Peptides against a protein of PDB entry 9IZ0. Designs and how they scored, part 214

Target 1, 345 residues: chain A of PDB entry 9IZ0
Amino acid sequence: ITCLGSNGHTYKQLVKGGNDDLRQDAVMEQVFEQVNGFLRSYRKTSQRNLSMRTYKVIPLALKTGVIEWVQDTIPLGEYLDSAHKVYHPKEWSLSTCRKLIAEKQMEDLETRLKVYDLVCRHYRPVFRHFFLESYADPVQWFTTQTNYARSTAVASVLGHVLGLGDRHGQNILIDKTSGEVIHIDLGIAFEQGKKLPVPECVPFRLTRDVVDGMGITGVEGVFRRCMEFTLETLRREEDSLLSVLEVLRYDPLFSWLISPLRRMKKQKMQLENFNQPESGNITTDASRDPKIQRNNVSGESEAERAILKVRQKLSSTLSVEASVGELIRIAQDPSYLALMFCGWS

## One batch from the design tools (peptide; made by RFdiffusion4, then SolubleMPNN)

Design b2_p21_6_s3 (from b2_p21_6, 12 letters changed)
Fold by OpenDDE base, seed 3:
Structure b2_p21_6_s3 (fold): chain B 345 residues (1-345), chain A 21 residues (1-21)
Amino acid sequence: as target 1 above (345 residues)
Amino acid sequence: EKEEKRKAWEEYMERLEKRRE
């Protein structure tokens, strides 16, 4: 729908219905708005205009709501698939890479690392071309690439601290005007992504293409420094952040458990990415009734565990520089990326 | 076989997480 604002501007809105619970997304956007308050209050982050890009979500019911239509955006995964076909037309297709990784999913780490390396050699990074193509002016190019590195740094720290999972290329939008990242589909938080059929094993997405978009300095430029300043701000505001999360503990609209519908939808999408249509009877052994795993874990116990894990991630035991250094190392480690459904781009 | 490989995978992932903490 298109709405006319009181300011005379027209705004496109997405009315979403069906099986999607928008309440989780709305709550996470509220947490990001509070964090953006902390980033604006601290000199080191405010001076760099560091923020998590947000979008408006209005939940109307359990399965219906209104979402802001983010204009001038493209999904990262859509851009990368298109760009790989243009810049590397002789390399492997995304479908070939996915198939080869899926065929080895049940093999040992050594075999999976060999397959990941093989895929990486046949599917090279291209995300640098987004900035080179989109911005003919050198100042706009530098500004947008800087904004990308900054926004990715904020999203990476915040994604780690809040345990945002399932941060694949379709859940990350690129703003074509600013170069900033926008994270969508926030229904998996507080490390619930570890409970997926293909668990998320990185703190945030820092794949070869995510790094290639940062330009020649990669992670060692604007990105690392902005992660450090963001984490320093979150450590300073630990009590404020934990107080916001404690309010969510008692929010009847927030679920500390992954919804069965989201789990089934994610499981189906993961299985469809692994199953080429070999006509084999997948006996869906229905014996994993998602009800059985729900009965033993109270939502309160999951909330307490989630808040404890946030507190642990904000610990000052290591310096900000050491903590960021370790997070960057882990997020780029082939031993983890080889285990992902799409860790090569 | 597939279920044993899945359990071994889940245990492997849990061990990778414990090495990151």
Scores: peptide ipSAE 0.000, ipTM 0.301, DockQ to the pose 0.084
Fold by OpenDDE base, seed 4:
Formats: sequence, C-alpha cells, structure tokens
Structure b2_p21_6_s3 (fold): chain B 345 residues (1-345), chain A 21 residues (1-21)
Amino acid sequence: as target 1 above (345 residues)
Amino acid sequence: EKEEKRKAWEEYMERLEKRRE
C-alpha cells in the first residue's frame, strides 16, 4: 500500500498477513531502537554512526500488520545468487551446493567438512562485486563498503547478544544506497535458533560472502573494531539493556519460545522432502500421538533464562577484544559452517 | 536427532527463499 504521511510525503508500506507474528519483529525493532540510543550516547560508537538499521513494524492483529517498505534494497541471497551466475558461470549452482550439503547431513563431521570444502571450491565468494559494480566513484565505494562493515558489525554483536536466529541471505537486506545491512524477520531470538531443526551453531552470519563484502581487510580493521566498540557499549549499558528486556518478560504477546506452530511448520517442511519414494513398506503406524508433554515451563522461566543468557554474553570476564576475537573465530569456523544450511556463502 | 533437525531447517530455509522469490 502507499500511504500519504502528515508531512505530505508518500510512503510505500508492505501489508503482511498470514502466519508471521509481526509482534516479535516489532518488539525486536523496539529493542534495536533502544540499543541505537546507547550507540548514539557513546563517543566511540557515535563518532562512527554505529546503528542497527531498523524498519517500522505496526502489528495490527495476530499475524497481520504493516511493515515499512525498505526502498532500494536487495536480499543478500538474491544478489549473491545472481552475481555468482555472472562472475562464476562455470561453478556449481546454489541448488547443487544445497543438495550436496543436504545429502551428507547424516554423515560424520569429517565427511561434512569435506563436502563443505568441496562446495566452497565450486561456489566462490562474489559479494565484493556489489560494491565494485554499484559505485563507480571511489569515495562512494569506500563509504558504502565502510557502512556495510559497520552495520554488519553492529548486527553481528546484537545478533549474538540477543541470540537472533534465522539469519539467512533472504533475511538480510542490503541497502543499495548506503551499503548498510537491514535484518528482517526477527521472529527467532534468544537462541531459539538452536531449537530449530538445524541448530544454529554460529553466533551470527559471517560466511565467506559476508566477509568478501568487507573488502581486502576482511574481518580485520573496520568490522572487528566496530564489533569491539559495539560490545563495549552494550557491556557498559548492560543494566539498561536488561531493563528493556525485562519489560518484554511481562509482555503477554511476546514469545520467548519459538511457537510450536512455527516449529511444526519448520518440522513439516522437514518431513516432506524425506519422501523420496523408496518403495519400502514403512507402515507408519500414525496412531501414537506423541504425548506433547506440555512442559508448562512458564513463559516467565524461559524469559528469565533468556535474560540470564544475555547477561552471560555481556560478561566482562574476557576483554572486549578477546570476546570479539572468539566470536569472529567461531562464526568463521568450518566445523560450525559445515553444519549450517548455507555456511559456504 | 541433531541431523534430522539439520535437514529440515535447510529445507525450510529453501522453501522460505523460494517463497520470497
């Protein structure tokens, strides 16, 4: 829809309906706005204009709402698939890579690492080309690449601290004007990604293409330093951040857990592709309703556990540099990336 | 268990991608 604002400007908006709980997105966007307040309050982060890009979410009803249309954006995954076909037309398709990773899922870590390495050799990074193609002016190129590295650093720290899941290439938009990342579909937070069918094993998305977009320095320089400044800010504002999260503890509409329906939808999406017709008479005696032990784990006890995990991630036991160094290491570790859906790109 | 988990999230993510195309 297009709305006329009180300022006389027209705004394009996306009306989402169906099964997405836009309240989760709206709450996470509010948390990001508060964190952006912290980032503006500190010299080290403010001087670099560090922020999480936000978008307006107005929940209207259960699973319906209005989302701000982010203009001039492209999903990272869409760009990467298109660019890979252009720059590496003799390499494997994304579907081929996915298939090979999927075929070896049930195998041991060594076999999975071999397949991951094989996929990586036949699907090379291309995200550098986004900046090289989009910006003919060297100053604009450098500025947008810097903005990308900065925004990715903020999103990586926040993604880790808040335990954001579902960080695939279609949930990360690239602003074609600024080079900034915009994270969308925030319905998996507080490490609920670890409860998904694929447990998310990385703290944030730092795949080869995500790094390739940072240019020659990769994770070193702008990205690492901006992660450090962001984490330093969040550690200093721990009590303020925890107070914001405590408000969510009492929000009856906020789900600290992945909804059983969303989990089942994700699980049903599991089972349908396993039916290759091997002709074996597996009499699925469908009759045993697995007693869903409704562990009445009070939503409160899950909120408390989530807040405790946030506090643990903000712990000053390790230096900011050591903590960021370990996060970057884990996020790039092939032993974790080989276990991910799309760890190669 | 972890691995059955893995396949489905991958399939879920593929279906999410295909729905966004």
Scores: peptide ipSAE 0.000, ipTM 0.264, DockQ to the pose 0.388; fails the geometry check
Fold by OpenDDE base, seed 1:
Parts: structure tokens; sequence; C-alpha cells
Structure b2_p21_6_s3 (fold): chain B 345 residues (1-345), chain A 21 residues (1-21)
């Protein structure tokens, strides 16, 4: 919709309705705004203008609200699919790669690693071309690529600390003007991504294309250093961040658990992304997995466990450099990426 | 295997936890 503001300007807005929990998105955006306050207060992060890009979410009712339309953005996955067809027209399609990974989803790690490696050889990174072709001026190119690496670093640390899930290429927008990343659909948080039908095994998305956008230095340049400064800031503000999350513990509208309905919806979307419409009635009898023990773990006990895990991720037991080094290693580990829904791009 | 990597991540998190005690 287009709304006329009280200032006389017209704003595009997305009305989202249905089974998506806009309350979780709104809460996560509020947490990001507070973290942006912390990042502005510290010299190491403020000098680099480190921030999580946010968008306005106004919840109107249960599962209904208005989202700010982020202008001049493209989903990462949409860009990558289009660019891959241009730069690598002889390589495999995204659908072929998805099918091969799906067919081996129930196989052993060795088999899944072989298929992942095969897919990687037939689907090469292209995200460098976003920066090379979009910016004719070398200073703009360098600035925009730097902004991308910075914003990706902040989002990676926050995504790990808050346990953000469902970080597929359609849930990551790229600002075409600044090169910054914008994370959307924040309704899978506090490691609830591990409860998905394809469990998330990486702390954040650091696939080959995500790295290719960082340019020649890859992860060892601006990205690593900005992760370190972001984690250092969050460790200093641990008590402040935990106090914010404790307010959510008492919000009766906040869901610390992925709803069975959202889990089923994501399962269906994962399966539909594998099923081209060959006419087979796969009646996914979703009724028969009896091991959803509804542990009536009170929402309070799940909130306490989530907050404890955040505190655990912010501990100073390891240096900032060692912690970031391990996170980068795990996020790029082929053994984890081969288990993901789309770990190759 | 999914369970072993979930375990390896849980064991990594538990090793991070045991180094705080």
Amino acid sequence: as target 1 above (345 residues)
Amino acid sequence: EKEEKRKAWEEYMERLEKRRE
C-alpha cells in the first residue's frame, strides 16, 4: 500500500497478514535498535559506522501488521539466481542443485559431502559481480563493498548471539545504494532453527557467495575485524542486552518456541522448493511424527534457557579473536554446509 | 550424523560452559 504521511510525503508499506508472527519481527527489530545504540557508544564500532540495518515493523493484531517497504533492495537469493545464469550459463541450475542435495538428505555425511562438493563445482560463486558491475566509480565500489562486509559482520555476530534462524537468500536483502545487508523474517530466533525439518547447523550464513561479495580479502579483511569489534561491544553490554531480553520473558505475546504451524509451513516450503510439480500425491501425512512430545515446558523455562544461551555466547572464556575465528571456521565448514538446505551459495 | 553435529555443537557449547566453571 502507499500511505500519505503527516509530512505530506508518500510512503510505500507492505501489509503482511497470515501465519507469520510479526510480533517476533517487531521485538527483534527493537533489540537491534538497542544494539545499534551500543555500537554507536563505543569508539571502535562508531568510527566504522557499524550497525544492524533495521526496518519498521508495526504489529496491528495477532499475526497482522505493517512493514516498512525497504526501497532499492533486492533479495540476495534473487540476485544470485539471476547473476549465476548470466556469468555461468553452462553450470547447473539452482533447481538441479537443490534436487541433488534433497535426494541425499537421508544419506551419511560422506555421501552428503560428495554431493555438496559436486554441487559446488557446478555452481560457482558470482556475488562479486554485484559490486563490480553496479558501481562504475572505484571509490563507490570500494565503499559499497566495505559497507557490505561491515553490515554482514554485524548481522553475523547478532545472528549468532540471538540464534537467528531461517537465514536463506530470500530473507537477506541487499541495499543497492549502500551495499548493506538487511535481515527480514526474524520469527525464528533463540536457536529454534535447530528444530526445523532441516536443522540449522551454522551460527550464521557465510556461504561461498556471501564471502565472494567481500572481495579479494574474503573473510580475513574488514569482515573478521568488524565481527571482533561487534562481539567486543556486545560482551561489554552483556548486562544491558540481557536486561532487554528479560523484558521479553514477561511479554505474554512473545513466543520463545517455534509454533508447530510455522514448523509445518517451513517444512512444506522446503519440500515445495524440492518438488517441481511432478503430479505425485505426496500426502505428507504430517500427523504421524509422534515424537513432538509437547514437553509442556512453560514459556518461562524456554525464555530462561534462551537467555542462558545468550549469556553463554557472550562469555569472555575465549578471546574475541579466538571466538570469532571459531565462528568463521564453523560457518564455512563443508561438513556443516553440506547438511544445510542451501549451503553452496 | 545430524545428531553427531548437533552433539558436536552442543559439546562445543558444553566445553565453552565447562571452561567457565
Scores: peptide ipSAE 0.006, ipTM 0.333, DockQ to the pose 0.028
Fold by OpenDDE base, seed 2:
Structure b2_p21_6_s3 (fold): chain B 345 residues (1-345), chain A 21 residues (1-21)
Amino acid sequence: as target 1 above (345 residues)
Amino acid sequence: EKEEKRKAWEEYMERLEKRRE
């Protein structure tokens, strides 16, 4: 839809309908705006213009809403699939890599590590080419790559602290003008990604292609430093952040748990990406909503557990540097990435 | 109770939107 603003400008809007609750996205975007307030107030983060890129979400009903159309963006996964075909035309297709990982999903860690290594050798990182292709001017190239590393650092810390899940390449947009990352589809939070059919084992997405986009310094440059400053800001503003999250405890519409429908949809999408499209019209008669006994784990007890986990992640028991160092290590560890749905790119 | 919690949430959301202007 195109809307005419009160300022006389036209804005493109995406109307999303279906089974996705846009209220979770709207709530998480509001949490990000509060965090952006903390990042602007703290000198170390403000001097670097550190922010989580946000987009406007207006929930209209339980399953419908309006999302801001972010102009000049591309999904990371769409760029990577295209770029791998261009720069490495003799390497394996993304489909081949996915199939090999899937065929071993039920095997032991040793077998999964061997397949992950094999896939990594036949599907090399290309994301550095995004910056080299898009920006002919060296200053623009350096600026946009720096903005990418900064925005990825903020998103990585926030993603860890809030336990953001489902961070696949289609849920991460790249702004072609700024190089910043924009996280979308925020409906899996507070470590509910660990309850997916393929559990999320990493604190945030720091795959080989995500690192390749940071340039020659990789994680040891702007990225690590910006993670440290972001975590330092969040530790300082712990009580403010927890107060924002405590308001969500009283939202009768906010779900601290992954919805059974969303879990089933993700399970189906994961399975359909492994099975070739057999054209079988499985008319799944949607009529048998199994009365999944809502085990009355009070939404309050789940909110309390989520808030306690956020508090634990903001603990000052380790230094900022030690905490960031461990997060970066775990996020890049092959023993975790080999267990992921797409840990190689 | 549920309606009071809903109303308190809506008032909170409206206050957050007004801080973006």
Scores: peptide ipSAE 0.000, ipTM 0.291, DockQ to the pose 0.019

Design b2_p21_6_s4 (from b2_p21_6, 11 letters changed)
Fold by OpenDDE base, seed 2:
Structure b2_p21_6_s4 (fold): chain B 345 residues (1-345), chain A 21 residues (1-21)
Amino acid sequence: as target 1 above (345 residues)
Amino acid sequence: EKEEKRKKWEEYMKLLEEKAE
C-alpha cells in the first residue's frame, strides 16, 4: 500500500496478512533499537556509526501488520544467484548444489564434508562483485564495502547473542545505497533455530559469499574489529539488555518457542526448495489455525532459559578477542557449514 | 494477574516507542 504521511510525503508499506508472526518481528526490532542506543552511547561503536539496521513493523493483529518497505534493497540470495550465473556460467546451478546437499542430508559427517567440498569447488563466491560493479567511484566503493563489513559484524554479534536463526539469503537484505545488511523475518530467536528440521549449527551466517563481500582482508579487517567493539558494548550493557529481555517474559503474546506451525512451514519450505528455485511468493493458505494453547508456566521457564543463555553468551570468562575469534572460527568451520541447508554461499 | 502483566507490557511498549522517536 502507499500511505500519505502528515508531512505530505507518500510512503510505500507492505501489508502482511496470514500466518506470519509480525509481533515477533516488531518485538525484535524494538530490542535492536535499544541495542542501537547502547552502540550510540559507547565511544568505540559510536565513532564507527555501528548499528543494527532496523525497519518499522506495526502489528495490527496477531498475524497481520504493516511493514515498512525498505527501498533500494535486494535479498542477498537473489543477488548471489543472479551474479553466480553471470560470473560463473560454467559452474553448477544453485538447484544442483541444493540437490546434492539434500541427497546426503542423512549421511555421516565425512560424506557430508565430501559433498560440501565438491559443491564449494563448483559454486565459487561472487559477492565481491556487488561492490565492484555497483559503485564506480573508488571512495563510494570503499565506503559501502566498509559499511557492509560493519553492519554484518553488528548483526553477527547481536544475532549470536539473541540466538537468531533462519538466516538464509532471502532473510538478509543488502541496502544498495549504503551497502548495509538488513535482517528480516525475526521470528526464530533464542536458539529456536536448533529445533528446525535442519538444525542451525553456526552462531551467525559467515559463508564464503558473506566473507567475499568484505573484500581482500576478509574477516581479518573491519569485520573482526567491529565484532569486538560490538561485543564489548553488549558486555558493558549486559544488565540493560537483560532488563529489556525480562520485559518480554511478561508479554503473554511473545513466543519463546518456535511454534509447531512455523516449524512445519519452514520444513515444507526447506523440502520444496530442494525442487524449486527461490520463488519469493509465499502463498499463505490461511485455512487451519490450530489453537495454540500456550501454558503460561512453560513460557516463563523458556523465557528464563533464554535469558540465562543470553547472559552466558555475554560472559567475560573469555576476552572479547578470544570470544570473537572462536565465533568467527565456528561460523566458518566446514564441519558445521556442511550440516547447514545452504552453507556454501 | 494476566491482565496486569498485559497492561505492564503495553505501558512498556509505549515507553519504547516514545524513546525510539
Scores: peptide ipSAE 0.000, ipTM 0.299, DockQ to the pose 0.018
Fold by OpenDDE base, seed 1:
Structure b2_p21_6_s4 (fold): chain B 345 residues (1-345), chain A 21 residues (1-21)
Amino acid sequence: as target 1 above (345 residues)
Amino acid sequence: EKEEKRKKWEEYMKLLEEKAE
């Protein structure tokens, strides 16, 4: 919809309704605004204008609300699919790659690694071209690529610390003006992505295309340094961040657990992205619902466990450099990426 | 303590609604 604001400006807004937990999105956007306060207060992060890009979420009810339309954006996955067809028209389609990974999803790690490597050879990175083609001016090119690496670094640290899941290419927007990333659909947090039918095994999305957008230095340079400064800021503000999360323990409407319905919806979306109707009778025996032991763990006990995990991720037992180094290593490890739904791009 | 944290949350949520208008 288009709304006329009290200031006389017209705003495009997305009305979202249904089973999507807009309250969880709104809460996570608020945690990001608090973190943006910490990033503005700390010299090393403020000098670089480090921030998590946020968008306005107005929850009107438990399952309905208004989301700000982020102008001049494109989903990362939409850009990558279009660009890959242009730059690599002889390589495999995204659907072919998805099918091959899915067919081997129940196989051993060695078989999954072989298929992942095969897919990687037939689906090469293209995200560098976003910056090379969109910005004819070398200063604008360098600035936007730097902004991309900075914003990706902030989002990677926050995504790890808060345990953000469902970080597929449609849930990551690219701002065409600034080159910054905008994370959307924040309804899988506090490591609930590990409870998905395809468990999330990486701390954040650092696939080959995410790295290709960083330019010649890849993860080395702006990205690594901005992760380090962001983690250093969050460690300094640990008590402030934990105090914000402790307030969520007392929100009876905040879901610390992925709902069975949302889990099934994400499972169905994963399966439907495989089920283009090629005529093969893959009887997905959906009947083995593993008896999720409804451990009657009070929502308070799950909140306490989530906050304890955040505290553990902010621990100063390792240096900032060592912690960031290990996170970057794990996020790029083929042994984890081969287990993901889309770890190749 | 729990009730004070709940009140702070309700005030915070209200401030968010007011900033979103």
Scores: peptide ipSAE 0.000, ipTM 0.308, DockQ to the pose 0.019
Fold by OpenDDE base, seed 4:
Structure b2_p21_6_s4 (fold): chain B 345 residues (1-345), chain A 21 residues (1-21)
Amino acid sequence: as target 1 above (345 residues)
Amino acid sequence: EKEEKRKKWEEYMKLLEEKAE
């Protein structure tokens, strides 16, 4: 829909109907706006215009709402799939890579590392080309690549601290005007990505293509420094951030846990890529109602655990530099990326 | 305390909805 704002501007909006908890997105966007307030308050972050890009989410009902349509964006995964076909037409398709990783999902780490390395050799990074193609002017190129590295740094720190999951290439938009990243579909937070059928093992998405978009310096320079400044700001505002999260503890509609429906939807999407043609009637007799012993682990106990985990991530036990260094190391570690659904791009 | 935090949250959400219009 297109809405006319009170300011006389027309805004495109996406009406999303379905099983998606738009309230989870709306709440996370509110947390991001509070964090953006913290980032504006400190000179080190404000001088760099560090922010998490937000979008307006208006929940109209339990499962329906209006999302601001972010104009001039492309999903990272859509760009990468297109760019790989152009720049590396002799390399493997994304479907081939997914199939090989999936076929070895149950194998040992050594086998999975070998397959990951093989996929990496046959699917090379291309995201640098986004900036080279989109910006003929060197100043625009440098500015947009810098904005990309900055926004990715903020999103990486904040995504780690809040335990944002499901950070695949379709849930990360690139703003074609600014080069900034926009994270969408925020319904997997507080480390609930570890409860997915393919557990998320990395603190944030820092795959080879994500790094390739940072240009010649990769993670070294703008990205690392902006992560450090962001984490320094969040550590200073720990009590303020925790106070915001404590308000969410009392939102009766906020889910601290991944919904069984969303987990099942992700299971189907991950398994549909496993369409081996073999006609084995695995009647998944879905009739075993798993007595999900709703262990009445009170929603309060899960919220408390989530908040405690946020506090632990904000701990000053390690320096900002050491903490960021370890996060960057883990996020790029092949031993973790080889375990991911799409760790190669 | 819990009920007061809930009310403040509902009021904050309402204020955000009113600012989004």
Scores: peptide ipSAE 0.005, ipTM 0.309, DockQ to the pose 0.018
Fold by OpenDDE base, seed 5:
Structure b2_p21_6_s4 (fold): chain B 345 residues (1-345), chain A 21 residues (1-21)
Amino acid sequence: as target 1 above (345 residues)
Amino acid sequence: EKEEKRKKWEEYMKLLEEKAE
C-alpha cells in the first residue's frame, strides 16, 4: 500500500498476511533500537555512527501487519545474481550451484567440502562492483564502502549475540544511498536457525561476496575494528541488554521457539527453490491449522536458555579482539560454509 | 595462552551447537 504522510510525502508499506510472525520481527526491531541507544552512548561506536539499521514493523495481529518498505534498497541476493551474470557470464548459475550443494547435502563433510570448493571456483565474488558501479565519485565510493563494512560489522555482532537465523541474500537489503545493510525477516532468533532443515552453522553471514563488498582490506580493515567496538559496547551494556530480553521472557505472545508452521514453510521454500527458478508468490493456502498445543511451560525454559546463551556470548573470558577474531574465523570456515544452503556467495 | 583461549572458544561454540539440536 502507499500512504500519504502528514508531511505530504508518500510512503510505501508492505502489508503481510498469513503465517509470518511479524510480532517477532517487531520485537527484534525494538531490541535493535535499544542496542542503537548503547552504540550512540559509547564513544568508540558513536564516533563511527555505528548502528543496526532498523525498519518499522507494526503487527496488527499474530500473523498480520504492516512493514515499512525501505526506500532505495536492493536485496543483496538480487544484486549478486544480476551482477554475477554480467561480470562472470561463463561461470555457473546460482541455480546450478544450489543444485550441486543440495545433491551432496547427505554426504560426508569431505565430499561437501569438495563440492563447495568446486562451486566457489565456478561462482566468483562480484559484490565489489556494487560500489564501483553505483558511486563514480571516489569520496562517495569510499564513504559507502566504509558504511557497508561498518553496518555489516554491527549486524554480524548482533546477529551472533541474538542468534539471528535465516540470513540469506534476500533477507539482507543494501541501502543504495548509504551502502548500509538492512536485515529483514527477523522471525528466526535465539539460535532457532539451527532447527531449520538445513541448520545454520555460522555465527553470521560472512560469505565471499559479503567480504568482497568490504574492498581490498576485506575483513582486516574497518569490519574487524567495528566488530570489536560493537562487541565492547554490548559487553559494557550486558545488564541493560539482558534486562531488555527479560521483558520479552514475560511477553506471552513472544515465541522463543521457531513455530512448526514456519519451519515447514521454510522447508518447503528450501525444497521448492531447488526445483523452480521463478519468483512465484506461492500463496500455499495451508488451511489446516494442526492444533499446536502451545505448552506454555516450554516457553519460559526456552527464554531462560536463550538469555543464558546471550550472557555466555557476552562473556569477558576472551578479549574482544580474540572473540571477534574467532567469530570471523568460524564465519569464513569452509567446514561450516559447505554445510549452508548458500555458503559460497 | 592465545591458543588455549581459542580452544576454549571452539569448545564453547561446539557446546552451543550440541544444545541447539
Scores: peptide ipSAE 0.000, ipTM 0.271, DockQ to the pose 0.027

